# Ledger of designs, part 116: peptides against a protein of PDB entry 5HB3

Target 1, 150 residues: chain A of PDB entry 5HB3
Amino acid sequence: RQMQDRCMSEYNQRIRNAPEGSIDPFRMACYKIIGRCDLSNRSLDGLQTDVNDWIWLQFNLARETDRSLELAGESYGLAELQASIREIGLKHFPKTAAEDTNGSFGMFFYLQILAGMFEQAIAYLYPFSYVDAVHFAIALTYYGLLRPVD

## One batch from the design tools (peptide; made by RFdiffusion4, then SolubleMPNN)

Design b1_p26_3_s1
Fold by OpenDDE base, seed 2:
Structure b1_p26_3_s1 (fold): chain B 150 residues (1-150), chain A 26 residues (1-26)
Amino acid sequence: as target 1 above (150 residues)
Amino acid sequence: SRDKEHELLHELYLKDLEKKRKLAEE
């Protein structure tokens, strides 16, 4: 708690007082990830990142913590992340094989799996790759992660 | 905003695809 309060104080001072573009983006990232500062902003400006970095950040920020210890408006858990993934899928990823010109279905499948959306992930993958969907379904069922359909 | 973050992900994905394309052409 003491560390978080200190981080919050330093973060607020830097974000408000430092010249635009002069703040070390890595340091700011540390305040966000470790200090849980400004969780409403889920991006890291000024750093070279890819999709894997983005998803890693989302999971780190979506920690299972005592909500009572977080500041108002900064609560973000797995449920919110899953909702975001669903929305991203609806807007940016193919719904059918015919729509998939870039082979991007695998990325959305990957995101769903990471977010624990196993049933939805398999259902999504099925029309793109039957064989792969079956293999993943078997594996997930074996480990108790997938609910079999009657 | 939430929408902004979703757009960011899409942009990052496109960027990754472009990088892969360039590497494949080398």
Scores: peptide ipSAE 0.193, ipTM 0.741, DockQ to the pose 0.787
Fold by OpenDDE base, seed 5:
Structure b1_p26_3_s1 (fold): chain B 150 residues (1-150), chain A 26 residues (1-26)
Amino acid sequence: as target 1 above (150 residues)
Amino acid sequence: SRDKEHELLHELYLKDLEKKRKLAEE
């Protein structure tokens, strides 16, 4: 926590006080990735990045956090990503075991896990593989990542 | 498959780019 607070302070000072173009993009990237600063902004300005770099960044930043500890703006960025994952799921993945023709349900489960959608991931997996869903639920509960389902 | 995974994640990337473009035009 102490390290994170320091990173946030330095990040904010640089953003507000530094002349345009004078900020080291790599330094700012470090604050974002390590310090988890300004998570609502999911881009790295001033850096040459490709789709692979973007994917890596999105899923490193998209992790389960305690909502009570997050600012409204920080949580909003994650919520948008999660909404996009849900949309992709509805479009490209089976909803029931009967619809599954190639075993692709596991991939959607994986995407939800990467996006920190743990409760939804377990709920989705359950009708496809009861045993696997139970094992993952136990593991996620152990690490404090799973919340009670309504 | 890994290829399918990459395709879906690429779709997310394109969606993000589109959002940024729209915001810049406003």
Scores: peptide ipSAE 0.030, ipTM 0.515, DockQ to the pose 0.067
Fold by OpenDDE base, seed 1:
Structure b1_p26_3_s1 (fold): chain B 150 residues (1-150), chain A 26 residues (1-26)
Amino acid sequence: as target 1 above (150 residues)
Amino acid sequence: SRDKEHELLHELYLKDLEKKRKLAEE
């Protein structure tokens, strides 16, 4: 608790009082990841990251633990992240091959897989590529990750 | 490019999160 409180205090102090350009982005990232500071902001300002780094951060910050058990009161569960992914999918990704203009369906499929949304990912991929959907379904079933629909 | 896709996804996710927060506060 003492360490977390210290991290929060330092984080807040730096955000409020540090001169422009003087903040070490890596230090700020540490406060966010370890100290659970400012979880409402899911970005790492000042760091160059790719899509995998961003996704990793989202899942790292997402915790399955009960929010009530967190000392700092800042928590974001996997369930909320999955809900956000669904919403993004509904609004910004193609639903059929006919709607796919830039090949972005693969990115959304990948995001769902990383989020553990296996059944939804396969269902989403199916209209774009039947063969690939079947292959992934077989693989996921083999590893016990896909629940057969009765 | 992968970079453009990353930037788009990041922006979209943050926007959605913000919307959820606003809805919870109302």
Scores: peptide ipSAE 0.031, ipTM 0.493, DockQ to the pose 0.059
Fold by OpenDDE base, seed 3:
Structure b1_p26_3_s1 (fold): chain B 150 residues (1-150), chain A 26 residues (1-26)
Amino acid sequence: as target 1 above (150 residues)
Amino acid sequence: SRDKEHELLHELYLKDLEKKRKLAEE
């Protein structure tokens, strides 16, 4: 608690007093990730980030705690992340091979795997690549990550 | 590819904001 308070104090002081662009973005990232400072803003300004970085950050900042014990915006569950991924999938990714114009189905498959949505990922991949879906299903089952079908 | 990644990041960001708003209203 003392460490966190100190981190927050330093973070706030720098944000308020430092000229724009003078703060090392990596240092700010450390305050956010390690110190959990300013979790209302989950973007890392000044850093080049991709989808993988975003997912990594969300998992790192995610907490499976009782919402009643935390301030609004400081808690973010895995279930909410998964829901968000499902929603963006419906909007931005192909549902069939016929809809796939740029080969983006693999990216969505990968996102689902990263989010622990294994059953959904396999089901999604199946119509695009039967062989790959079967291979991944076998592998995931071997590691105990895929639930057996009753 | 890069543009698609940016779109996804933006959508996830907006969803995060929406969730925070809903939580604050409860």
Scores: peptide ipSAE 0.028, ipTM 0.512, DockQ to the pose 0.079

Design b1_p26_3_s2
Fold by OpenDDE base, seed 3:
Structure b1_p26_3_s2 (fold): chain B 150 residues (1-150), chain A 26 residues (1-26)
Amino acid sequence: as target 1 above (150 residues)
Amino acid sequence: SREKEHERLAKLYEEDLKKKREEAEK
């Protein structure tokens, strides 16, 4: 707790007092990831990142922290990540095979699987690839991850 | 803030797709 408070203090001081561009982006990234500072901003400014880096960051920041210890505004867990993925899917990914011009449906399927949204992932994949959806459904059921709809 | 982050993801994905296309054309 003392370390976290110290990290937060240093992070805030640097953001407020440091001239633009003078802060080492890697140091800021460490404060964010390790110190969990400023979780409302889930981006690594000043770093060249790709989609995989973004995914990695989101999952690392999404921790079940006891809500009692985190300031209410900084609680970011799996549920919030799942909600974000749903919103991303609605806005930025194809809903049908006819809308898929770039083959991007696989990425959204992948995001849903990573987030533990198994039922939604299978339902989404089904219209794009029936065979793949069935195979994944069988596998997920075998491992007890897919709840059969009674 | 959430919308901004979603837009960032979309941009990153588009950039990755562009890079892959450029690499495939070479």
Scores: peptide ipSAE 0.175, ipTM 0.731, DockQ to the pose 0.787
Fold by OpenDDE base, seed 4:
Structure b1_p26_3_s2 (fold): chain B 150 residues (1-150), chain A 26 residues (1-26)
Amino acid sequence: as target 1 above (150 residues)
Amino acid sequence: SREKEHERLAKLYEEDLKKKREEAEK
């Protein structure tokens, strides 16, 4: 807690008072990941990132912590991530095969799987690729991750 | 803020797709 408070203090101080470009973006990233500072802003300015980096960051930030030790505004867990992924899917990914022009359905499927949204992921994948959906369903069921459907 | 992050992801994905296409053309 003391470390977190210190990180927050330093983070806030630097974001407010430091000249533009003077802040090490990696240091700021550390404050977010380790110190859980400013979780509402998940963008890492000054770093060249890709989708993999984004995903990695989201899952690192979505850690299970004692909420009693965290500030209300800095609480971010799996539930929030899942909610975000759902929203992303609704807005930015194809809902039907007819809407899929770039094969982007796979990415959304991947995100859902990573977030533990297994049933939803399979249901989503099914209309795009029956074969793949079945294979993943079998695999997930085998590992006890997918609820059997009667 | 949440919506902004979603838009960022979409942009990143589009960029990745472009890169993949470029690699496939080589």
Scores: peptide ipSAE 0.152, ipTM 0.708, DockQ to the pose 0.796
Fold by OpenDDE base, seed 2:
Structure b1_p26_3_s2 (fold): chain B 150 residues (1-150), chain A 26 residues (1-26)
Amino acid sequence: as target 1 above (150 residues)
Amino acid sequence: SREKEHERLAKLYEEDLKKKREEAEK
């Protein structure tokens, strides 16, 4: 708790007082990840990041925290991440095999699996790759992660 | 704020695809 308070204080001080472009982006990243500072902004400005870095960051920030201890506006959990992934899928990923020009369906499938959206992930994968969807469905069922639709 | 983050992901993914294509052509 003391560490979090210190991180928040330092983060706020630096954002307010540091000249533009003088803030160490790695240090700011540490405050965000460890200190849970400014979770409304889930981007790491000033860092060269790729899609994997983005994914890693989203899942690390989406922690199960006691909601009672989170300040208003700083709550970011799995439910919010799942909602974001759904929205991303609707806007930026192919819905059918005919729309898939870049083979990007696999990335959206991957995101859904990581977020624990197993039923939706399998349903999404099915029209793109029947065989793969069946294989994943069997595996997920075996591990008790997929609920069979009656 | 959510939309901006989604756009960022889309851009990052496009960049990743471009890099992979460039590496494959090499």
Scores: peptide ipSAE 0.182, ipTM 0.736, DockQ to the pose 0.808
Fold by OpenDDE base, seed 1:
Structure b1_p26_3_s2 (fold): chain B 150 residues (1-150), chain A 26 residues (1-26)
Amino acid sequence: as target 1 above (150 residues)
Amino acid sequence: SREKEHERLAKLYEEDLKKKREEAEK
């Protein structure tokens, strides 16, 4: 708690008082990741990042912590990440094979699997690749990760 | 804020796809 409070204090101070563009982006990244500062902004400004970095960051920030100990507005867990992934899928990924021009369905499937959204992932994959969906379903069921649909 | 992050992911993914295509053509 003391460490978090210190990080938040320093983060807020730097954001408000430092000249624009003078803040070390790596230091700010540390405040975000370790101190969980400003979780409403889940990007690392001033750093070159790729899709893998984005994925890594989202899952590291999405902690299952005691929310009662977190300040208002600074809570971000797996449930919020899952909700975000659902929204991303609705807007930015193909719904059918006919809409898939770049083969991007695999990325959304991957995100859902990483987030533990197994049933939804299989349901999504099915219209794109029946064979792959069945194979994944069998494997997930074998390991007790896939629940039967009502 | 959430929408901006979603757009960021989409952009990053498209850039990654372009990079992979360029590398495959070399």
Scores: peptide ipSAE 0.185, ipTM 0.737, DockQ to the pose 0.775

Design b1_p26_3_s3
Fold by OpenDDE base, seed 3:
Structure b1_p26_3_s3 (fold): chain B 150 residues (1-150), chain A 26 residues (1-26)
Amino acid sequence: as target 1 above (150 residues)
Amino acid sequence: SMEKEHELLAKLFEEDEARRKAALAA
């Protein structure tokens, strides 16, 4: 708690008082991840990141703690992450094979799998690649991750 | 807040696509 308070204080002070570009982006990232500072901003400014970095960050920032116990006042858990991925998918990824010009459907499938959205991931993949969808469905069922519809 | 996050993700996806295209051309 004391460390978090200190991190928050330093983070706020640096954001307000430091000249642009003078703050080490990695240090700011540490304040965000370790100190849980400014969780409303879920990006790492000044760092070159990819989709893997983004999803890693989301999982690290996600906590299952009660909203009442988080000093930051914002609770972001797995459910919220799943909701975000769903919304992103609807906006930025192809819904049908005909819309897939860049082969980006695989990335959305990947994100859904990482977020534990197995049924949705398989359902999404099926119209793009029947064979792959069946293979993943078999594997997920074998490990008890996919619930068969009765 | 959600809109900014979506914009960031869109940029990340575009950059990833550009990298993939560059790698295939290489």
Scores: peptide ipSAE 0.118, ipTM 0.675, DockQ to the pose 0.639
Fold by OpenDDE base, seed 1:
Structure b1_p26_3_s3 (fold): chain B 150 residues (1-150), chain A 26 residues (1-26)
Amino acid sequence: as target 1 above (150 residues)
Amino acid sequence: SMEKEHELLAKLFEEDEARRKAALAA
């Protein structure tokens, strides 16, 4: 706890007092990831990132620990990440092939798979590509990751 | 805060698509 408090203090001091452009964005990222600083801001400012970087960060910041022992602002687990992905899907990804103008359905399928949302991922992919959905379903079932719907 | 993250993700997805298109055209 003492280490965390110190990290928080240093992080806050740097973001407030450092001249513009003088802050190493990688250092600030270290405070966020290692020090668990400012977890309400789940992005890395000053860094060019892609979707893979984003999802890596979300998993890194997520913790499946005893929530009763966590400090304020640190509670974020797999369930919260999955909820975020669901919300993103509803707002920013096509729901049907007819709505797909940019061919972005594959990215949302990918995100759901990474987040362990296997059943939902297969269900989502099915209307876009029946063949691919069946192949992935077979593979996931083989590895014991897919629960058949009764 | 969540809305801001969603907007960021939308931007990242668009950039990813642009990169893929550029790679196919090269």
Scores: peptide ipSAE 0.126, ipTM 0.687, DockQ to the pose 0.706
Fold by OpenDDE base, seed 4:
Structure b1_p26_3_s3 (fold): chain B 150 residues (1-150), chain A 26 residues (1-26)
Amino acid sequence: as target 1 above (150 residues)
Amino acid sequence: SMEKEHELLAKLFEEDEARRKAALAA
């Protein structure tokens, strides 16, 4: 709590008082990740990020904190992340192999797996690569992550 | 907020795609 309060104070002070662009983006990232400051803004401004960085950030921010202790009125947990990924998938990723011009289906599959959306990931992968879908299904089942559909 | 996040992701995906294409062309 003390650390969070300190981070929040420093974060707010820097946002208000620092000249535009003078704040170290990495430091800002630390405030977001460790201090959970300004969780409404889930972007890391000033940093060159890729999809891996983005998803990593989302997972770190989506920490299951006891809702009762969340000082931040906005709870963004795994469920919300999963919802976001689902929505992104509907908008930006191919739904069928025929729509897949760039092989981007793998990225969406990857994101779903990372987000623990195992059943959905397998279902999504199936029309693109049956063999891969089966292999992943077997593996996920082995680890107890996939519930076999009876 | 969600819309901005989606836009960011879209950009990231486009960049990733561009990188992949460039790598395949090299």
Scores: peptide ipSAE 0.131, ipTM 0.691, DockQ to the pose 0.670; fails the geometry check
Fold by OpenDDE base, seed 5:
Structure b1_p26_3_s3 (fold): chain B 150 residues (1-150), chain A 26 residues (1-26)
Amino acid sequence: as target 1 above (150 residues)
Amino acid sequence: SMEKEHELLAKLFEEDEARRKAALAA
């Protein structure tokens, strides 16, 4: 708690008082990742990141914290990440094979699997590749990760 | 803020796919 308060104080002070471009982006990243400062901003400004870095960041920030102890706006867990992934999927990924021009459906499937959205991932994959969907469903069921639909 | 992040993600995914395709063609 004391460390988090200190990080937040330093983060806010630097944002307000430091000249533009003088703040070390890596230091700011440390405040965000370790100190959990300004979690509403889910990107690392001033750093070159790729898709893997972005994914890593989202999962790292999505920590289960006691919601009762978190300040308003800092509660970001797995449920919130899953909601974000769902929203991204609705806006940016194909819903049917006919809409898939770039073969991007696999990336969204992968992202859903990483987020533990197994049933939704299989349901999404099914219209694109029946065979693959069945194989993944069998595997997930074997490991007890897929719940049978009642 | 969430919408901007989603747009960034979409661009990142497109760039990643392009890189993968280029690597396979090489």
Scores: peptide ipSAE 0.086, ipTM 0.622, DockQ to the pose 0.709

Design b1_p26_3_s4
Fold by OpenDDE base, seed 1:
Structure b1_p26_3_s4 (fold): chain B 150 residues (1-150), chain A 26 residues (1-26)
Amino acid sequence: as target 1 above (150 residues)
Amino acid sequence: SREEEHERLHELYLKDEEEKREEELE
């Protein structure tokens, strides 16, 4: 608790008082990941990152900590991550094969699988690739990850 | 904002796809 409070204080002081370009982006990233500072901002400013880095960060920040110890604005769990992935899908990814000009459906399928949204991932993949959707559905069912709809 | 985060993800995805295309052309 004392370490987290110190990290929060240092993070806030640096964001507010440091001249532009003087802040070490790696140090700020450490405060965010370890100290869970400013969880409303889930990007690492000043770092070149890819989609894998973004997903890794989201999962690390989505760790269920004791909600009683976190300020109401700092609670971010798997449910919130899944909601974010759903919103990203609605805004940035094709809904049908006819809308898929860049072949981006595979990335959204991948994001849904990583987030544990197995039923939604299969349902999304089905209109793009029937064969792949069936294969993944069989595999996920075999491992008990896909809940059969009654 | 949540919307800004989604836009950044989209930009990152587009960059990754461009890099893959450049690697395939090379």
Scores: peptide ipSAE 0.037, ipTM 0.535, DockQ to the pose 0.798
Fold by OpenDDE base, seed 4:
Structure b1_p26_3_s4 (fold): chain B 150 residues (1-150), chain A 26 residues (1-26)
Amino acid sequence: as target 1 above (150 residues)
Amino acid sequence: SREEEHERLHELYLKDEEEKREEELE
């Protein structure tokens, strides 16, 4: 708790008081990841990041911390991440094969899988690639990750 | 905001797809 408080304090102090351009983005990233500072902002400003970096960050921030220990009034866990992914999907990813111009359905499928949204991922993939959906469904079932609807 | 993160993800995705296309053309 004390360490978190210190991280938060330092993070806030730097954001507010650091001269423009003097903020080490990597240090800020460390505060965010380790200290869980400013979880409302899940981007790493000043760093060149790609989708993989973003995904990695989201998963690292989505910790099941004992709610009792989270000083931050906002809990960010897997449920929140899943909600975010759902929203992203609704806004930015194709809903049908006809809407898919760039093959982006695969990325959304991947995001859902990473987030443990297995049933939804398969359901989403099915209209785009039946064969792949079946293969993944079989695999997920084999590993006990997909509950077949009886 | 959550919406900003969604937009960023989309932008990053588009960039990644463009890069892949460029790699395939080479």
Scores: peptide ipSAE 0.040, ipTM 0.559, DockQ to the pose 0.802
Fold by OpenDDE base, seed 2:
Structure b1_p26_3_s4 (fold): chain B 150 residues (1-150), chain A 26 residues (1-26)
Amino acid sequence: as target 1 above (150 residues)
Amino acid sequence: SREEEHERLHELYLKDEEEKREEELE
């Protein structure tokens, strides 16, 4: 708790008082990841990141902690992450095979699987690849991760 | 390449999130 409070204090002080461009982006990233500072901003400013880094960051920040223990009153958990993934899907990923120019549907399928959105992931994959959707559905059902609609 | 498109998607997402933050601050 003391460490987290210190991280938050230092993070806020630097954001407010540091001249533009003088902030070490790696240090700020450490405060965000370790100190869970400013969870509303889930990007690493000033760092060159790729999609994998972004995914890693989202899942790292989306910790199911007891809401009662988070000092800042901001809770970012799996449910919020799932909502974000749904929004990203609606905006940036193809909805039909005809819209898919570069095979990006696979990335959205992957994101949904990582977030535990199994039913939605299979439903999304189905129009792009029937065979793959069926195989994944069988596998997920076998492990008890898909709830068959009665 | 698929990787280039994923990176473009990532960049677009970051821009959208930045724009949302700017709109919330105004």
Scores: peptide ipSAE 0.113, ipTM 0.678, DockQ to the pose 0.042; fails the geometry check
Fold by OpenDDE base, seed 5:
Structure b1_p26_3_s4 (fold): chain B 150 residues (1-150), chain A 26 residues (1-26)
Amino acid sequence: as target 1 above (150 residues)
Amino acid sequence: SREEEHERLHELYLKDEEEKREEELE
């Protein structure tokens, strides 16, 4: 907590007082990742990142913490991440095999699996690849991660 | 390519995050 408070103070001081373009983006990234500063902004400004970096960042920032100890504005857990993935899916990913022109369904399946949305992931994959959906369903059931959908 | 599609998706994700930040500030 003491380290977090210090990081937050330094982060805010730099945002307010640093001349435009003089902020070290790597230092700001450290404050965000380690200090959990400004979790409402889940991007790394001033750094060139790819999709893998984005995925890594989202899952690292999404910590299950005792919500009673976190300031309401800085709470970001698995539930919020799952909600974000659901929203992204509705907006940007194909809903049917006929809509999939670029094979992007696999990425959305992957995101759902990483977020622990196993039942939804299998249900989503099924119309795109029946064989793969069955194989994943068997594996997830074997490890006790998939509940039989009534 | 698959890589190009992933990068396009990444750009969309960043836009969504910017929109969420703007909504929280209003």
Scores: peptide ipSAE 0.113, ipTM 0.690, DockQ to the pose 0.040

Design b1_p26_4_s1 (from b1_p26_4, 13 letters changed)
Fold by OpenDDE base, seed 2:
Structure b1_p26_4_s1 (fold): chain B 150 residues (1-150), chain A 26 residues (1-26)
Amino acid sequence: as target 1 above (150 residues)
Amino acid sequence: DIEERIEEIINKGLEWAKKHTEELTA
């Protein structure tokens, strides 16, 4: 807790007072991750990141806490993450096999799986790859993660 | 700003997905 408080203090001080371009993005990333600073901005500015980095960060920042104890801007949990993934899917990923031009459906499937959106992930994958959807469905069922709809 | 950053990340992800589609779906 003391470490987190220190991180938050340093983060806030630097973001407000540091000259532009003088901020070490890695340092700021550390403060954000450790201190969970500025949860309204769930990205790592100034760093070369991919979707894996993004999703990793989301999970690190996501917490299921008593919302009554958190400020509105500091609340971020699994539900919000899942909502974000849904929105991203609607905006940036193919909705049907006919819309798929580069095989990007796999990434959206992957994101949904990571976020625990198993039923939705399988439903999404099915029209793109029947065989793969079935295999994943079997695996998820084996681990008790997929609820049978039939 | 956040939307733009997400878009950038997604674009990188799409490129990654294209290269690793078989790995993700196998």
Scores: peptide ipSAE 0.014, ipTM 0.321, DockQ to the pose 0.063
Fold by OpenDDE base, seed 1:
Structure b1_p26_4_s1 (fold): chain B 150 residues (1-150), chain A 26 residues (1-26)
Amino acid sequence: as target 1 above (150 residues)
Amino acid sequence: DIEERIEEIINKGLEWAKKHTEELTA
């Protein structure tokens, strides 16, 4: 707790007081990851990151906290991550094969799988690639990860 | 800022997905 408080203090101080363009983005990233600072901004400013880096960061920042104990803190868990993925999907990814001009459906499928949204991922993939959806469904069922929708 | 960053990440991801779509669907 003391280390986290120190990280938060330094993070906030640098954001407020550092001259524009003088902030070391790697140092700020360390404070964000270790101190869980500013969880409303779940991105690494000034760093070139790809989708894998982004999703890795989301998982590291996501913690299942007892909501009863979080009086004043920002809560960010798996449920919030899944909600973010859904929102991103609705805004930036094709909903149907007819809307897919760039073949981007695969990335959204991948993000849903990583976030544990298996049923939604299969349902999403099905209209784009029936064969692939069936193969993934079989595999997920074999490992007990796919829940049959009653 | 967050939305802009997400858009950048998504764009990079889409480029990656285009290159690796065959690997993901294979």
Scores: peptide ipSAE 0.015, ipTM 0.344, DockQ to the pose 0.078
Fold by OpenDDE base, seed 5:
Structure b1_p26_4_s1 (fold): chain B 150 residues (1-150), chain A 26 residues (1-26)
Amino acid sequence: as target 1 above (150 residues)
Amino acid sequence: DIEERIEEIINKGLEWAKKHTEELTA
């Protein structure tokens, strides 16, 4: 708790008072991750990150804590993450195989799996790769993560 | 803008996505 408060204080101070261009983005990233600062901005500004970095950050920032106990007043949990994934999917990923020019469907499938959106992930993958969708469905069912509807 | 940043991140990850698509769907 003390560390979080210190991180938050430093983060806010630097954002407000640091000269333009003097902010170390890595340091700010550390404060954001450790202190969960400014959860409305779930990105690492000034850093070159990829989708893996982004999703890692999302999971680190996401907490399934009782909303009442979160000091930051901002709630960001799995549900919010899932909502974000849905929104990203709608905007940036192909909806059908015909729209897939870049082969990015796999990434969206991956993101959905990571977010625990198993049924949606399988449903999404199905039109792109029937065989793969079936394989994943079998695996997910085996582990009790997918409930087959009779 | 968070959306713009996400787009950038996704675009940077496209090469990764292509490379790992087979692995992700296997």
Scores: peptide ipSAE 0.015, ipTM 0.332, DockQ to the pose 0.064
Fold by OpenDDE base, seed 3:
Structure b1_p26_4_s1 (fold): chain B 150 residues (1-150), chain A 26 residues (1-26)
Amino acid sequence: as target 1 above (150 residues)
Amino acid sequence: DIEERIEEIINKGLEWAKKHTEELTA
């Protein structure tokens, strides 16, 4: 708790008081990851990141904790991550094979799988690749991860 | 091979996502 408080203090101080361009983005990233600072902003400003970095960060920041114990004043767990993935999907990924010009369906499928959204992932993949969707469905069912809709 | 196919799908998606990371993180 003391370390977290210190991280929060330093993070807030730098954000508020540091001259523009003087903030070390790596240091700020450390504060965010270690101290869980400013969980409402789950991005790393000033760093070149890709989707792998983004999803890595989301999982690192996601915690199943009591909201009352979070210093940030908000909770960020698996449910919130799943909600974010859904929102991203609606905005940035194709809904049908006809809309897929860049092969991005695979990324959204991947994100859903990582987030444990197995039923939705399979349902999404089905119109893009029937065979692959069936294979995944079989595998997920075998491991007890896929719940058949009754 | 299912594993190879999975990897192919993921890689294809990742390539797109890397290009559009700024849009996804906004």
Scores: peptide ipSAE 0.024, ipTM 0.421, DockQ to the pose 0.766

